Peptides against a protein of PDB entry 7RZF. Designs and how they scored, part 13

Target 1, 358 residues: chain A of PDB entry 7RZF
Amino acid sequence: PFQEEHLKQLYKIVPIKDIRNLYVTFPIPDLQKYYKSNPGHYLGHLIGHEGPGSLLSELKSKGWVNTLVGGQKEGARGFMFFIINVDLTEEGLLHVEDIILHMFQYIQKLRAEGPQEWVFQECKDLNAVAFRFKDKERPRGYTSKIAGILHYYPLEEVLTAEYLLEEFRPDLIEMVLDKLRPENVRVAIVSKSFEGKTDRTEEWYGTQYKQEAIPDEVIKKWQNADLNGKFKLPTKNEFIPTNFEILPLEKEATPYPALIKDTAMSKLWFKQDDKFFLPKACLNFEFFSPFAYVDPLHCNMAYLYLELLKDSLNEYAYAAELAGLSYDLQNTIYGMYLSVKGYNDKQPILLKKIIEKM
Target 2, 358 residues: chain A of PDB entry 7RZF as posed
Amino acid sequence: PFQEEHLKQLYKIVPIKDIRNLYVTFPIPDLQKYYKSNPGHYLGHLIGHEGPGSLLSELKSKGWVNTLVGGQKEGARGFMFFIINVDLTEEGLLHVEDIILHMFQYIQKLRAEGPQEWVFQELKDLNAVAFRFKDKERPRGYTSKIAGILHYYPLEEVLTAEYLLEEFRPDLIEMVLDKLRPENVRVAIVSKSFEGKTDRTEEWYGTQYKQEAIPDEVIKKWQNADLNGKFKLPTKNEFIPTNFEILPLEKEATPYPALIKDTAMSKLWFKQDDKFFLPKANLNFEFFSPFAYVDPLHSNMAYLYLELLKDSLNEYAYAAELAGLSYDLQNTIYGMYLSVKGYNDKQPILLKKIIEKM

## One batch from the design tools (peptide; made by RFdiffusion4, then SolubleMPNN)

Design b1_p9_1_s1 (from b1_p9_1, 4 letters changed)
Fold by OpenDDE base, seed 1:
Structure b1_p9_1_s1 (fold): chain B 358 residues (1-358), chain A 9 residues (1-9)
Amino acid sequence: as target 1 above (358 residues)
Amino acid sequence: SLTLPEVPL
């Protein structure tokens, strides 16, 4: 376990690859016994969220961060880590202290709002979907995985324990939030910009690094993190499927797509699934325009239009992805292609959102 | 994202 001397430390690490990463790590208690409530997953879901008012949204708007991940990682016996990791831009590498301030402002927002049962319910529902439609693992891999997790879960729960949320425990969420404090932080910055500025070498891999104490003034700045009004809890995920009914195969079902609508303005082809029997659909739309590729200007305008359309849909993209929905928008020589894929239940909602932005 | 990073060191 990290002693007090291992807290409030900054590591500057030289990578082999050209990468820029920030790791903000908090030692936390072992949460394995709390798998039925999984407070670390709740916090990882919120801190790692990518929607409007998220930590990532603010850091990305400043041009400091490309990607963000948050969650609990296993440590040695009797402790875990909560880690917030970001991919840094070149500019973000200059603003690490302010990035970490924003992390603590978001954590302070979570404390101020308190634990939300509806967020727990969404995590539960998402995990239930992921479990229900989990791809069949290869028998050897599956048996080896089961043997590993038998150390943590009862035999009867081994198949479900990784996904099953049963208990909303606001007390445990608050307990973990109380560990996410500046006095309990370890910071690692990974960048080639530290080459020739290191004084230590790691024994196992020869990784060059420098260790420094974080100044008390910086710790105090993070301890005094105010409420930033840009941070908001996510909205409810409208894309989570609830209907998993498999429609019966029609007697007239063809092994190939059939033309079910033919008009002057549209053709519609349909094929029922006769193989997989999943509550999934693939909607593909090809739009034809005589102007899409008439000259280089129209071509570039059509590309710019789709880039702007995709950007305007970013608010829904992450929530849809979490719910097992995806969309694709592409320029074609004849116009535009749209695809919507995943669980069928909420596809009409995503399709409507796309059309409303078009 | 919820994916946990490989923590170096």
Scores: peptide ipSAE 0.031, ipTM 0.721, DockQ to the pose 0.265
Fold by OpenDDE base, seed 4:
Structure b1_p9_1_s1 (fold): chain B 358 residues (1-358), chain A 9 residues (1-9)
Amino acid sequence: as target 1 above (358 residues)
Amino acid sequence: SLTLPEVPL
């Protein structure tokens, strides 16, 4: 573990590429033995969430952050890191202290709400889905991966251990949350704006950096992080599939889409899967409007309509993606195209949400 | 997201 002298440090790093990143790192105990409860995954799921009331949603609303990742990372033997990584805007680079304050406000919200068994259950269910439908890796890659996993897990669990959450351990969640404190922080800012302002060079890659102590006043500001009323726990993910039934192949199944409905207002083509046998579907909708591209005004209105529709659906996009659902909305020369793809069980829910926003 | 990038640290 880092000694106290290694904590509360700020690293200003010059990248080779034009990137702006913030890494907020916390030393945590080795959690490998707790893989069945995976408290770091629970916290990473919440801190890295992208839905309404998330950390990312607030930081994005301020124009400071584009993307956010949260989770545990392996360290050296006997310790791990919990890392919150964000992609910074130019404006966000000026507000790093405030960004980190918001991180601690969100962490404080997690402490105030306490561990939620339903969130653990969602993580469990999502991992179970991912395991159930794990694509067959190439034998060589699979063997190498399994050999690596065998160092950490019993042989009987080696196929499942990465995916199976079995034990809700609120005590371990609280233990990790107790390590996510300002006094235990290591901050790295990656930006070309530090060029010519560094005093050290990393030995392996020649990376130029400066190390500074974080001022005690800044640490105290983060320690006094209040409850920000904008932060909320996620709502339940309604898109998590629970039905994985594969319907039998129809006797009259054609190798190509068949026209199953033909009306003045709609045509419907259907093709049953005869190859993959997965509980997945692709719903594709083409909407035709004689007005969509009649003139530049209508074209621009149709474009703006879809951009507004996409923006209004952002609240569901992340939850759908986590559940293995995706949608796409595009303008076409005839009107618009909608696609819904992924597990078929909850596609009607996502489709309904899309239609309600149209 | 949960997928941590390779940290160049």
Scores: peptide ipSAE 0.035, ipTM 0.732, DockQ to the pose 0.262
Fold by OpenDDE base, seed 5:
Structure b1_p9_1_s1 (fold): chain B 358 residues (1-358), chain A 9 residues (1-9)
Amino acid sequence: as target 1 above (358 residues)
Amino acid sequence: SLTLPEVPL
């Protein structure tokens, strides 16, 4: 475990690659024994969320961050880390203190709202779906993974322990959230801009770095993080599938798509799955417009339209992705292409949202 | 996202 002297430290690290990353790390207790409640997954789900009112959405709106990852990581025996990692823009590299302030504002929002059983239930349902439809792993890789897991879980639970949430433990969520404080922080900034400004070399890889104490004034600024009104808990994920019924194969099922609707304005082809027998569908729509590619101006307008449409759908994209749904929008020489893929149960909801934004 | 990269910190 880190001693007090190892906390409130800033590391400026020179990368080999031209990358800009921020790592905000908190030492946390070993949570392995709490796998049935998995409080670190709950917090990682919220902190790492990409929907409206998320930490990432606000940091993107500032132009400071491209991507965000949050979650628990194993450490040495008897402790773990909770890490928030962001990919920094050039501007974000200048605003690291304010980025971390926003992280603590979001954490403070989670404290103010308290543990939400519905969020736990969504995590449980998502994990249950992921487990139920897990692809067949390669036997050797799977066996090696299971052998590792046997050190931590009862034999009867080894196959399910990573996926099955059983116990809502708000006390454990609060316990972990209480460790996510400025006084417990370790910050690493990775940037080539620190080249020639380092005074230490890491022994294993020769990585150049500088270690500095974070000023008490900065720690105090983060300790006094207020409630930023832009931060909100995510809305309920309406895309989580609940119906997994596989319809029987029709007697007239063709090995190729059959034309099932032919009108002056539309043609529809359908093929039932005869191979995978999964509760999944692929919806593909091609839209034809004589104006889409008539000249360079119309081509550029059609491109800009789809970029704006994608941007307007970004609020749903993450929730859909978590639920095993995806969409794609592309310009074609004849107009546009829309694809919706994944679990069939909630595809109509996603399709409706796409059409409502068109 | 939830998936932490295996970066040694």
Scores: peptide ipSAE 0.032, ipTM 0.712, DockQ to the pose 0.253
Fold by OpenDDE base, seed 3:
Structure b1_p9_1_s1 (fold): chain B 358 residues (1-358), chain A 9 residues (1-9)
Amino acid sequence: as target 1 above (358 residues)
Amino acid sequence: SLTLPEVPL
């Protein structure tokens, strides 16, 4: 276990690669026994969320962070870590104290809202979908994974324990959230900008680093993190599939797309899945415009239009991705291509959102 | 995202 001397530490690390990363790490209790409620997953889902009012959304809006990952990680025996990891911009590297302040403001927002059963239910449903449609792992990898899991889970639960959330435990969510405090923080900044400014070398990999105590004034600023009104809980994920019905293969099903509708303005091709038998579909739309590629101006306008359209759809992209839905928008020499892929149940919702933004 | 990479820490 980290003693008090190991907390409130800043590590400045020189990477081999030109990368800029921030790791904000909190020692937490071993949560393995709480796998049925998985409070660390709940918190990771919210802290690592990418939708409007998320931590990432705000940090991106400031130009400080490109990507964010949040969640629990196994530690040594008897403890875990909760880690918030961000990819830093060059500007973000100058604002690390403020980035961490925003992390604590978001954590404070989670404390103020309290545990949400509907968020737990979404995590449960997402995990159930992921389990149900898990690709067949290669036997060797699966066996090695099972062997590891057998140390932690009852034999009857080994296949499901990683995916099945069963128990909403707001008390455990609050317990973990109570460990996410400035007094318990370990910060690592990874940047080449620390080259020649380090005084230690790590024994195993020869990684150059400097260790510093985080100033008490900085800890106190983070302890006094206010409620930032820009932070909001995510909205309900409308893209989570609930219908997994697989329609029977039609007797006249062709091994190639068949023309099922031909009109003056549209052709529709359809191919039923004859191989995978998954409740998934691929919707592909090719739009033809005589103006799309007439001249360089129209070409650039069509490009800009799609970039703006994609930007306007970012609010749905993450929620769709979590639910196993994706879209793609591309310029073509004839106009535009749209693809919607994933579980068929909520594809009409995503498609409608796309069309409403067009 | 939720998936923490193996942080070499």
Scores: peptide ipSAE 0.036, ipTM 0.710, DockQ to the pose 0.244

Design b1_p9_1_s2 (from b1_p9_1, 3 letters changed)
Fold by OpenDDE base, seed 2:
Structure b1_p9_1_s2 (fold): chain B 358 residues (1-358), chain A 9 residues (1-9)
Amino acid sequence: as target 1 above (358 residues)
Amino acid sequence: SLSMPEVPL
């Protein structure tokens, strides 16, 4: 475990690659024994969320961050880390203190709202879907993974322990959340802008870095993080599949798409899955407009329309992705193309959301 | 997103 002298430290690191990253790291207790409740996964799901009112949404709105990852990481024996990692823009590199302030504001929001059983249930349901449809791993990789897991889990639970959440433990969520404090922080900033400004070299890789204590005034600023009214818990994920029924293959099923509807305004082709037998579908829509490519102005307007449509759908994109749904929107010389893919159960919901924004 | 980030140190 880190002693007090190892906390409240800032590391400025020179990368080999041209990357700008911020790592905000908290030492946490070993949570392995709590795998049935997985409080670190609950917090990682919320802190790493990308929907409206998320930490990432606010940091993106300021132009400071491109991507955000939150979660637990294994440490040495008897401790773990909780890490918030962001990809920094050039501007975000100048606003690291304020980015971290927003992280603590979001964490403070999580404290104020308290543990939510419905969020735990969503994590449970998402993990159950991921487990149910997990691809067969290669034998060598699978054996090595199982051997590693056997050190931590009973033999009967080895296949399921990574995925099955069983117990809602608000006390453990609060315990981990109580470790996510400014007094426990270790910050690493990775940027080429620190070249020639370092005084230490890491022994294993020769990585150049500088270590500094974070000023007590900055720690105090983060400790006094207020509730930012822009931060909200996510809404319920409407896209999580619950029905996994596979319809029987029809006797008249064609090996190619059959025309099942032909009208003046629409043609519909259908092919039943004859190979995979998964509760998944691919919906593809081609829209034809005589105006889409009539001149450069209309072409640019059609482009801008789809960019605006995509932007207006960003609120659903992440929730759909988590639930194993995706969509794609493209301009064509004839109009537009829409694709919806993934689990069939909630595709109508996603399609409706897309149409409502069109 | 939710993942296990690598710490560079």
Scores: peptide ipSAE 0.034, ipTM 0.712, DockQ to the pose 0.261
Fold by OpenDDE base, seed 3:
Structure b1_p9_1_s2 (fold): chain B 358 residues (1-358), chain A 9 residues (1-9)
Amino acid sequence: as target 1 above (358 residues)
Amino acid sequence: SLSMPEVPL
């Protein structure tokens, strides 16, 4: 267990690669026994969220962070870590204290809102979807995980325990959230900018680092983190599939796309899945415009249009991705290409959102 | 995103 002397520490680490990373680590109790409620997953889902009003969205808007990962990690026996990891921009490397302040402001927002049963239900539903289709999509990854899981879960639950959320435990969410405090923080900054500024070498890998105590003034600044009005809980994920019905293979199903609709303005090709038998579809749209590639100006306008369209769809992209939906938008020499892929059930919703932004 | 970070600690 980390003693008080191991808390409120800053590590400046020199990487071999030119990378800029921030790790904000909190020691937490061992949550393994709480796998049915998985409070660390609930918090990781919210802290790691990428939608509007998320921690990442605000840190990206400031140009400080590219990516954010939040979640629990196993520690040594009898404790875990909760870690917030961000990929830093060059500017973000100068604003690490303020980045961590924003982390504590978001955590304070989670305290103020309290545990949300609907968010737990979404996590449950997402995990149920992931579980239901895991074995069908990637059989190779299953065997190595089972051996590790057998040490932690009853044999009857080994197959489900990693995915099956059963119990909403707001008390455990609050308990973990109470460990996410500045007095419990360990900070690691990974950057080549620390080269020649280190005084220690790690024994196993020869990694050069410097250890410093975080100043009490900085800890106090983080302890006094206010509610930042830019932070909001995510909206409900409208893309989570609920219907997994697989339509029977038609007797006249062709091994190639068949033309099922031919009009003056559109052709529709259809191929039923004859191999995977998944409740998934691929919708592919090719749009033809005589103006798209007529001259360099129109080409650039078409490019800018799609970049703006993608940017306007960012609010849905993460929620769709979590739900196993994706879209792609590309310029073509004839116009544009749109692809919507994933679970069939909510594809019309995503497609409608795309069309409403076009 | 939600993941288990590989911490180089």
Scores: peptide ipSAE 0.035, ipTM 0.717, DockQ to the pose 0.249
Fold by OpenDDE base, seed 4:
Structure b1_p9_1_s2 (fold): chain B 358 residues (1-358), chain A 9 residues (1-9)
Amino acid sequence: as target 1 above (358 residues)
Amino acid sequence: SLSMPEVPL
């Protein structure tokens, strides 16, 4: 565990690549023994969420951050880290203190709401889906992975332990959340803008850096992080599949798509899966408009329409992705293309959301 | 997203 002198530190790091990253790191207890409840996963799911009212949504709205990752990382024996990592814009690099303030405001929101069993259940269900449909790894990779997992988990649980959430432990969530405090923070900023401003070199990679204490005034500013009314818990993920039934292969199943509907306004082609036997589907829609590409104005309008449609669907994109659903929207020379892919159970919900925004 | 970031430190 870090001693008190190792906390409240700022590292300014010069990268080899032209990247701008912020790492906000908290020392936490070793949570390995709590793998059945995985409180770090719960917090990482919420802090790393990308939906409306998320930390990322607010930081993106300000133009400061492109991407956000939250989660636990292994440390040395007997401790872990909780890390919030963001990709910084050029403007975001100037607002690091305010970005971190927003992180603490979101963390304060999580304290105010308390642990939510329904969020744990969603994490459980998502992990169960991921486990159920885990692709067969190559035997050598699989055996090596199992051998690694056997160091952490009972033999009986080794196949499931990475995925299976079993125990809702609000006490452990609160315990980890109590470690996510300004007095327990280590900040690293990675930017070429620190070139020629460093005084230390890391021994392993020759990485140039500067270490500074975070001013007590800044720590106090973060300690006094109020509730920000823009931050909200995510809504329930309506896209999580619950039905995994595989329909029997039809007797008239064709190796190619069959035309099952032919009308003046629509043609429908269908092919049943005869190979993978997964509860997944691909819905592909091609829309034809004689006006879509008649002139440059109509082309630009059709482009702008799809960009606005995509933007209006961003609220669902992350929740759909987590649930193993995806969509794609493209302009075509004849109009537009829509694709919906993934688990078939909730595809109608996602499709309905798309059509309601069209 | 939820992931384990690579920390350069």
Scores: peptide ipSAE 0.036, ipTM 0.735, DockQ to the pose 0.264
Fold by OpenDDE base, seed 1:
Structure b1_p9_1_s2 (fold): chain B 358 residues (1-358), chain A 9 residues (1-9)
Amino acid sequence: as target 1 above (358 residues)
Amino acid sequence: SLSMPEVPL
């Protein structure tokens, strides 16, 4: 466990690769015994969220961060870490203190809203989907993984314990959230910009770093993090599949796509799955326009249109991805291509959202 | 996203 002297520390680390990363780390209790409620997963889902009003959305809007991940990690015996990690832009590297302030503002928002049972239920439903459609691991790898998991879970639960959420425990969510405080922080900044500015070398890999105490004034700034009105809880994920029915194979099902509609304006091809038997579909649309590639100006306008369309769909992209849906939009020499893939149940919702933005 | 980040230290 980190003692008081290991808290409120800043590490400036020189990487081998040209990377810029910020790690904001909090020592937390061992949460393994709470796997049925998984309060660290709840907090990681919210802090790591990418939708409107998320921490990432605000940091990305400022041009400071490209990506954000949040979650628990195993530490040494008897404790864990909660880590918020961001990929920093060159500008973001200059604003690390303000990035961390925004992290504490988001955490303060989570305290103010309190634990949400509907968010827990959504995590439960997402994990149930992930479990149901987990790819078959190789037998040897799977056996070795199970043997490791048996140290932590009852034999009967070993197959499900990583995915099955059973208990909403707001008390445990609050307990973990109470560890996410400035007085309990360790900060690591990874950047080549620290080359020649380090005074220590790590023993195992020869990594050059500098360790500094975070000034008390900076800790106080983070302790006094206000409620930022830009931060909001996510909306409910409308794309989570609930129907996994596999339709029976039709007697007249062809091994190749059949033309089921032929009109002056459209052709429609359909193939039922005769091989995989998954509650998944692929919807592919080719749009033809005589104006799409008539000249360089129209080509550039068509390109810009799709970039703007993709940007306008960002509010749904992350929620769809979490739910196992994806879309793709591409320019073609004849017009545009749209693809929607994943679980069939909520594909019509995603397709409607795309069409409404077109 | 939700992930278990690699901590460099």
Scores: peptide ipSAE 0.035, ipTM 0.725, DockQ to the pose 0.237

